Peptides against a protein of PDB entry 3HUF. Designs and how they scored, part 219

Target 1, 320 residues: chain A of PDB entry 3HUF
Amino acid sequence: MWIIEAEGDILKGKSRILFPGTYIVGRNVSDDSSHIQVISKSISKRHARFTILTPSEKDYFTGGPCEFEVKDLDTKFGTKVNEKVVGQNGDSYKEKDLKIQLGKCPFTINAYWRSMCIQFDNPEMLSQWASNLNLLGIPTGLRDSDATTHFVMNRQAGSSITVGTMYAFLKKTVIIDDSYLQYLSTVKESVIEDASLMPDALECFKNIIKNNDQFPSSPEDCINSLEGFSCAMLNTSSESHHLLELLGLRISTFMSLGDIDKELISKTDFVVLNNAVYDSEKISFPEGIFCLTIEQLWKIIIERNSRELISKEIERLKYA

## One batch from the design tools (peptide; made by RFdiffusion4, then SolubleMPNN)

Design b2_p27_4_s2
Fold by OpenDDE base, seed 4:
Structure b2_p27_4_s2 (fold): chain B 320 residues (1-320), chain A 27 residues (1-27)
Amino acid sequence: as target 1 above (320 residues)
Amino acid sequence: MEEEKKEEEIEKEVEEYDKKKEEKEKE
């Protein structure tokens, strides 16, 4: 989200969130959802127009800002952004930090991008929330991104957490739920005057983790916890691969269970399968190898003695 | 004092320009 602040009390000492939309900026406007009052003798009644676009798909992957358009409203001394005069037709900016100078005002409006990118675990929830979140200037998507700051967990009562949720947790993303999204939707009006009123997702996250025994206490408890072990996985999911990498596993990939030969078995401690393959092919598992799902592996990893548990399972099958 | 006078001069120039703009928007 874009946040503006200014020195010299020209914004009355307040920080303000700018959501996607159009704002008239000037001395003689009243603060509302489409106006920003700036208190300076050197500023025109209606000085500039700020237009913040909704997030692009690219912004979700890069964590880049919503496009910020600035237009001077034909003022005596013009408008500058980052020491450059704004063109007559307006200019668009994708920098994360903007110093906006209105005319000869001795103080600048500082606009900065607070990165917030929300990944969704399922398409249905994305479809429900994406429009509203985009109107808050929050990029949204389904795919993994290094720019993701938050991950929406689907609360299905009694279901195991998804691979996406596991991976999001290990990546140290803030896991949130629909309750937090609802809260974000309600604060839009209150945060116009004070950007500090933005809800903290960390409390939501802490409550999710505390109330769900499927999470370890920390991502650090699981990261590299299986260092020195080797697995083979069916080449089905990039997220699954990245999850296993974060566990510190050496990974070999195969295309079918028929590719699991004696050579692969000799260099592999266990085979990781997706649920569909695990359930359909249980009868066809190669002899002498430990096969498990990612969800079964996760249940081992969240235990304090995960390395001992996995070692015992590997040994059990070597002697069976 | 000198900074305040400069600010008042700037204010006056801004006000005069804004007034001329408002007159053009009414025509």
Scores: peptide ipSAE 0.467, ipTM 0.909, DockQ to the pose 0.788
Fold by OpenDDE base, seed 1:
Structure b2_p27_4_s2 (fold): chain B 320 residues (1-320), chain A 27 residues (1-27)
Amino acid sequence: as target 1 above (320 residues)
Amino acid sequence: MEEEKKEEEIEKEVEEYDKKKEEKEKE
């Protein structure tokens, strides 16, 4: 999200969020959703136009800013961005920090990008919310991204958390819910005067974790908790693989249950399966192999004695 | 004092330019 601030009280000592849209910037405009008043004797009545584009797909993966266009509105002394004169047709910027000088104003408007990228666990939720969030200048997507700052948990009552939610938690992504998204949708008008009024997702996250017994107290309780154990996994998802890596597991991959030979069994403490394969093939599991789902593994991992629990299950099946 | 005078001169130049622009947009 773009935030502007300025020295010398030219923005009345306030920081402002700029959502995607067009803004007329000048001395003789009134602050609203399409105007930014700047208080200086050295600027034109209508000095510049700022245009912020909606997020691109690339911005979701990179955490890059929405494109920021600046156009001078034919002023006496022009407009500069990062000490460069803005061209007659306007210029577009993808830098995370912009120093905008309006004419000979002794103070600059500082625009900076606060990174916020929201991952969704399911396509239905993304379809519902993406438009509204993009209008806030927030990139959204389904796929894992190194730029992801927030993750929308799907609240299905009585279901286990998804692999996506587990992985987001271990990655220390801020987990949010529909209530936070609803709140975000209402802030567009309230944050025009004060960017500090942006809702804190960390409070929402703390409440989700505190009230859900499916989460450990911290990601650190689970990260490398299974160091020294080995597993075999069906090569189905990269996210599941990365989750198991964060647990400290040595991972072997296989393409089918038929590829689980005696050699693989001898080197593997347990086999991790997706729910569909686990349910369909449960009757055909080889004797002496501990097979479990990621969700079953997670239920063990969140326990304080996870290593002991896993060891007991492995032993139980080796002697059965 | 000197900085204030310079700012007032800049203000006048800006105001004059803005007025001339507003006049051209009306023709």
Scores: peptide ipSAE 0.466, ipTM 0.909, DockQ to the pose 0.791
Fold by OpenDDE base, seed 3:
Structure b2_p27_4_s2 (fold): chain B 320 residues (1-320), chain A 27 residues (1-27)
Amino acid sequence: as target 1 above (320 residues)
Amino acid sequence: MEEEKKEEEIEKEVEEYDKKKEEKEKE
């Protein structure tokens, strides 16, 4: 989200979040959802217009800012952004830091981008929240992104955490739930005057992890915990592959269970299957190989002695 | 004193420009 601050009390010591929308900036406007009062003798009654666009799909993948448009409202001394005079038709900015000078005001408005990108685990939750979050200047999506800062876990009572949730946790993404999204939606009016009133997602995250026994104590407990082991998996899920890589596994991929030959078995400690394949093909598993689901693997990994547990299961099935 | 006078001169120039603009928008 865009945040603005200024020196010299020209913003009355306030820090504001600028959501997508249009703002008239000037000396003789009243602070509201569409106006920013700036107190200086050097500033016109109505000096500039700020327009913040909604996030693009590209912004979700890059963590870049919503486009920030500045237009001078035909003032005596103009408007500058990063020491450059704003053009007559206005200019658009994608820099994360903007120094905005209104006329000859000795103090600048500092605009900075706070990166927040929310990934959703399922399309239903995305469909429910995306529009509202985009109107807050928060890019949203389903796909994995290096710019992802937050991950929405679907709270189904009694359900196991998904592969997406497991991977988000290992990536140190802040896991949040619908309660945080609801809270986030309620603060929109209060943050007009004080950007510090934005809810802290870390408290929500801590509460999720503390109250769910399906999470380890830290991502560091799991990262590279299976270094030196080798697995084979169906080439079906990129998230599953990346998760297994973060565990430090050597990964072989296959297209069908029929491709699991003696050579693959000789190089592999265990086979990771999705739930559907695991349940449908239990009867046809090759002899002498340990097959498990990613959820079963996760239950082992969250244990303090994960390496010993996996070693025992591998040995048990080699001699069966 | 010199800074205050400079601010007052700038304020006057801004006010005069804003007035001229408002007059042109009414024609």
Scores: peptide ipSAE 0.467, ipTM 0.908, DockQ to the pose 0.770
Fold by OpenDDE base, seed 2:
Structure b2_p27_4_s2 (fold): chain B 320 residues (1-320), chain A 27 residues (1-27)
Amino acid sequence: as target 1 above (320 residues)
Amino acid sequence: MEEEKKEEEIEKEVEEYDKKKEEKEKE
């Protein structure tokens, strides 16, 4: 989201969030959803127009800002952004930090981008929330990206957490729920005058982790917890592979259960399967190897003695 | 005093420009 602050009292000492939309900036406008009052003798009644675009798909992957357009409204002394005069037709900016000078005002408006990118675990929730979040200047998507700051877990009562949620947790992404999204939808008016009133997602995250026994105490408890073990997995998802890598596993990939030969069994501690293959192929599992789902593996990993538990299961099946 | 006078001169120039603009938008 874009936040503006100013030196001196030209913004009345307040920070303001700018959502996607158009703002008239000047001395003789009243602060509202489409106007920014700036108090200076050296600025025009209606000095500039700020236009913030909705996030692009590219912004979701890069964590880049919503495009910030500045137009001078035919003023005596013009408008500058980062010491450069704004062109007659306006200019667009993708920099994360903008110093906006209105005419000969001795103080600048400082605009800065607070990065927030929300990944969704399921397309239904994305479809429900994406429009509202985009209107807040928040990029949204389904795929993991290095720019993702938040992850919306699917609340299915009584279900295991998804691989996406597990991976988001280990990647130290802030996990949020629909309650946080609902809260975000209500703050749009209150944050106009004070950007500090934006709800802290970290508190929501802490509550999710505290109230759900499917999460370990920290990502650090699980990262490299299985270092020295080897697994084989069906090549199904990148997220599953990355999850197993974060656990410190050596990973071999296979395409079918028929590819699991005696040589692979000798070098592999266990086989990780997706739920569909696990349920359909239970009868055809290779003898002498421990087969489990990612969800079953996760249940072991969240235990304090995960290494001992896995070792016992491996031994039990090798000697059976 | 000199800085205040310069600011007042700037204010007058801005006000005059804004007024001339408002007059042209009404024609």
Scores: peptide ipSAE 0.467, ipTM 0.908, DockQ to the pose 0.798

Design b2_p27_4_s3
Fold by OpenDDE base, seed 1:
Structure b2_p27_4_s3 (fold): chain B 320 residues (1-320), chain A 27 residues (1-27)
Amino acid sequence: as target 1 above (320 residues)
Amino acid sequence: EEEKEKEEEIEKEVEKYDEEKEKKEKE
């Protein structure tokens, strides 16, 4: 989200969140959802127009800012952004930091981008919430992104957390739920005067992790916990591959169980399958190898003695 | 003192320009 602050008392000593929308900026406007009052003798009654666009798909993947447009409203001394005079038709900015000078005002308005990108675990929740979050200037998406800061856990997943949730946790992404999204939707009016009133997602995350036994105490408990083990991964997602990498596994990728010969079985500690393949092909599993789903693996990984548990299962099947 | 005088001069120039603009928008 965009946040503005200024030196001196020109913004009344407060920081403000700017959501996507249009703002008239000037001395003789009243602070509301479409106006920013700036207290300076050197500023016109209506000095500039700020327009913040909704997030783009590119912004979700890059963590870049919503586009920030500045237009001077035909003032005596003009408007500058980053020491450059704003053009007559206005200019658009994608920089994360903007120093906005209104005329000859001795103080600048500093606009900075606080990155927040929310990944959703399922399309249905994305469809429900994306519009509201985009109106807050929050990029949203379904696919994994290096810019992802928050992940919405699907509570409807009955008995186990999803691979997406597991991976988000290991990536140290802040996991949130629908209750946090509901809270965010109510904040739009209250944060106009004080950007510090933005809800802390870390408190929501701490509560989710504390109250759910499907999570370890920290990502560090699981990262590289299976270092030295080798697996074969069959018909799994890219997120599944990345999850197994974060566990420290040596991974071989295959398309079918038929690709696993006796030589490969001798070099592989276990086979990881998706649920559909596991359920359909369980009767056709190769002898002498431990086959499990990612969800079954996760249940072992969250245990303090995960390495011992995995070793015992591998041994049990080698001697069966 | 000198900074305050400069600010007051700037204020007058801004006010004059705003008033002239408001007149042109009404004609």
Scores: peptide ipSAE 0.461, ipTM 0.913, DockQ to the pose 0.787
Fold by OpenDDE base, seed 2:
Structure b2_p27_4_s3 (fold): chain B 320 residues (1-320), chain A 27 residues (1-27)
Amino acid sequence: as target 1 above (320 residues)
Amino acid sequence: EEEKEKEEEIEKEVEKYDEEKEKKEKE
């Protein structure tokens, strides 16, 4: 989201969140959802127009700001952004930091981008929330992104956490739920005057982790916890592969259970399968190899003695 | 004092320009 602050008292010492929309900026406007009052003798009654666009799909992958347009409203002394005069038709900016000078005002408005990108685990939740979040200037999507700051966990009571949730946790993404999204939607009016009133996602995250026994205490407890073990995985998802890599596993990929020969079995400690293959093919598993789902593996990994547990299961099945 | 006088001069120039603009928008 865009946040504005100013030097001196020209913004009355307040920070303000600018959501996607259009704002008239000037001396004689009243602060509301579409106006920004600036207190200076050196500025016009209606000095500039700020227009913040909704996030693009590209912004979700880059963590770049919503486009910030500035137009001078035909003022005596013009408008500058980053010491450059704004063109007569207005200019658009994608920089994360903007110094906006209104005419000969001795103080600048400082606009800065607070990066927030929300990944969703399922399409239904994305469909429900994306519009509202985009209206807050928050990029949203389903795919993993290096710019992802938050991950929305699907609340299915009694189900195991998804691979997406597991991976989001291990990569230290802030996991949030629908309750946080609901809260975020309600604060839109209150944060106009004070950007510090934005809800802390880390508190919600801590509560999710604390109240769910499917999470370890920290990502560090799981990262490289299986270093030195080797697995074979059915090539189904990139997220599953990245998850297993973060565990420190050596990974071999295969296309079918028929590709699991004696040589692969000799070099592999266990086979990781998706739920559909595990349930359908459990009768036809190769002898002498430990086959498990990612969810079953996760249940072992969250235990303090994960290495010992896996070693015992591998030994049990090799000698059976 | 000189800084205040400059600020007051700027204010008058801005006010005059805004008033001239408001007149043109009404014609």
Scores: peptide ipSAE 0.461, ipTM 0.913, DockQ to the pose 0.794
Fold by OpenDDE base, seed 4:
Structure b2_p27_4_s3 (fold): chain B 320 residues (1-320), chain A 27 residues (1-27)
Amino acid sequence: as target 1 above (320 residues)
Amino acid sequence: EEEKEKEEEIEKEVEKYDEEKEKKEKE
C-alpha cells in the first residue's frame, strides 16, 4: 500500500494510506477519500492530482508498487517528483519511494510503498476477495511468489493443512484467514487519517498457529530438519518440491514409480507422493522403500524428534 | 524574517495564478 507523510507539518503530522483511486491535492481541499489537504501557503488551492492504479499481476510477483500517477493541475510553480518536473500530461511512477514537491513548498510529501502481497491457497477464495483487496492496493495471486507477505488459509474444520499452507509457513509468510480479510475491508475509512490504524496480521497469525496443532512452534524448527536425508519425489507440485528443499532434503524427481529401481532404492531414504498417487498406487509401491505423502511427512516434521522418527520409519522398512 | 517575506511573496504569486485560472474556468 502507498503511505504518505510529510515534513513541516504540511500533512498535520499524519501518515495517510492512499488506496487505489484519485486524489486532489491542495491547500483548499478537505481531507476525504478523494482529497488530500496540504497546509502550505506556497501551494495552489488545487495543486495536483494523484492517481493510484490497482495492482497488476506483475506487482504480485515483484512486490512492486501500484502505479502512482501525478498530474500538476496547471499551477504557477508546477509539481516535482524525485526532483524532476512532472510533465504537462502527468507522469507515472513505479519507484517505491517518491518525494513529491508541490510548487515552491519547502517541504516534500514523501510517499512510501509498504509491500503487502496476499497469496491464496485456492482459486475460489481468490475469486471472492481479489477485487476488494486490489481496491486496497494489495496484489493477490495463487502461485508462489518471493514477494508474498501473507497467505490465506482456508478454514476447513478438521482438515489437514495443505502443502501450500505448510510451505507458506516455512517461508515465514504470515498466515491469515477470512476473518483478517474481512477486518481489512472494514478499516478502509479509518486509516485515511492515520496509517498506524492498519490492522496487524500478526495477531491473526498467532491465533491460527496457537489453535492448530498441525503447526510447529516456528519455521526454524522445521527448516533443514531433514538435512542429510534423500527422497524421491513423484508427481508432486512445484510447491511440494520447494517445501522438501526447505526441509533440507536432497530431492530426485521421477515421473513414475517404475523409474525407482534397486539402485535408486539403495540411495533414497524415502519416496514422497501426492495423495492421489499414494492412494491409487499403494499396491504398486516398490519393495524395500518407505513411501509417504507430504502430509504424512509433515506430521513427522512437526514433532520435536522428527529426525529420530523418520530414521525409525526408514529402518522399519529396510527390515520388512 | 527574510524567509517569511519570501513565503508571502510566493503566496501572492500562487493566489494570483489561482485566481486567473478560476476566471478562465468560468468563462
Scores: peptide ipSAE 0.461, ipTM 0.913, DockQ to the pose 0.852
Fold by OpenDDE base, seed 3:
Structure b2_p27_4_s3 (fold): chain B 320 residues (1-320), chain A 27 residues (1-27)
Amino acid sequence: as target 1 above (320 residues)
Amino acid sequence: EEEKEKEEEIEKEVEKYDEEKEKKEKE
């Protein structure tokens, strides 16, 4: 989200979130959802227009700012952004930090981008929230992104944690729920006057982890916890592969259960399957190999003695 | 004092420009 601050009390000592939309900036405007009052004798009544665009799909993958347009409203001394005079037709900016000088005002408006990029675990939740979040200047999507700062866990009571949620946790993404999204929707008016009133997702995250026994105490408890073990998996999902990599596993991929030969068995401690394959193919599992789902693996990984548990299970099935 | 005089001069220049603009927009 874009946040503006200024020196010399020209913004009355307030920080403000700028959501996607258009703002008239000047001396003689009243602060509201479309106006920013700036207190200086050196600026015009209506000095500039700020326009913040909604997030693009590219912004979701890069964590880049919403486009910030500045137009001078034909003032005596013009408008500058980062020491450059704004062109007559206005200019657009994608920099994360903007120093905006209105005319000869000795104090600048400092605009900075606070990155927030929300990944959703399921398309239904994305469909429900994406429009509202985009209107807050928050990029949203389903696909994994290195720019993802927050991950929305589906709060289905009694459901197992998803692979997406597991991976988000290990990546140290802030896991949030619908309660946090609802809270974000309520503060929109209050953050016009004080950007510090934006709710901290870390408290939501702490509460989720504390109240759900499907999470370990920290990502660090699981990262590289299976170093030295080898697995084979079906070439199914990128998230599943990356999850197993974060566990420190050596990974071999195969296309079908029929590709599991004696050579693969000899170098593999266990096979990771998706739920559908695990349930349908139980009768056709190769002899002498431990097969499990990612969810079954996760249940072992969250235990303090995960390495011992896996070792015992490997031994049990190798000699059966 | 010099800084205040400079600010007052800038204010007058801004006001004059805004007034001249408002006149042209009405013609």
Scores: peptide ipSAE 0.460, ipTM 0.913, DockQ to the pose 0.752

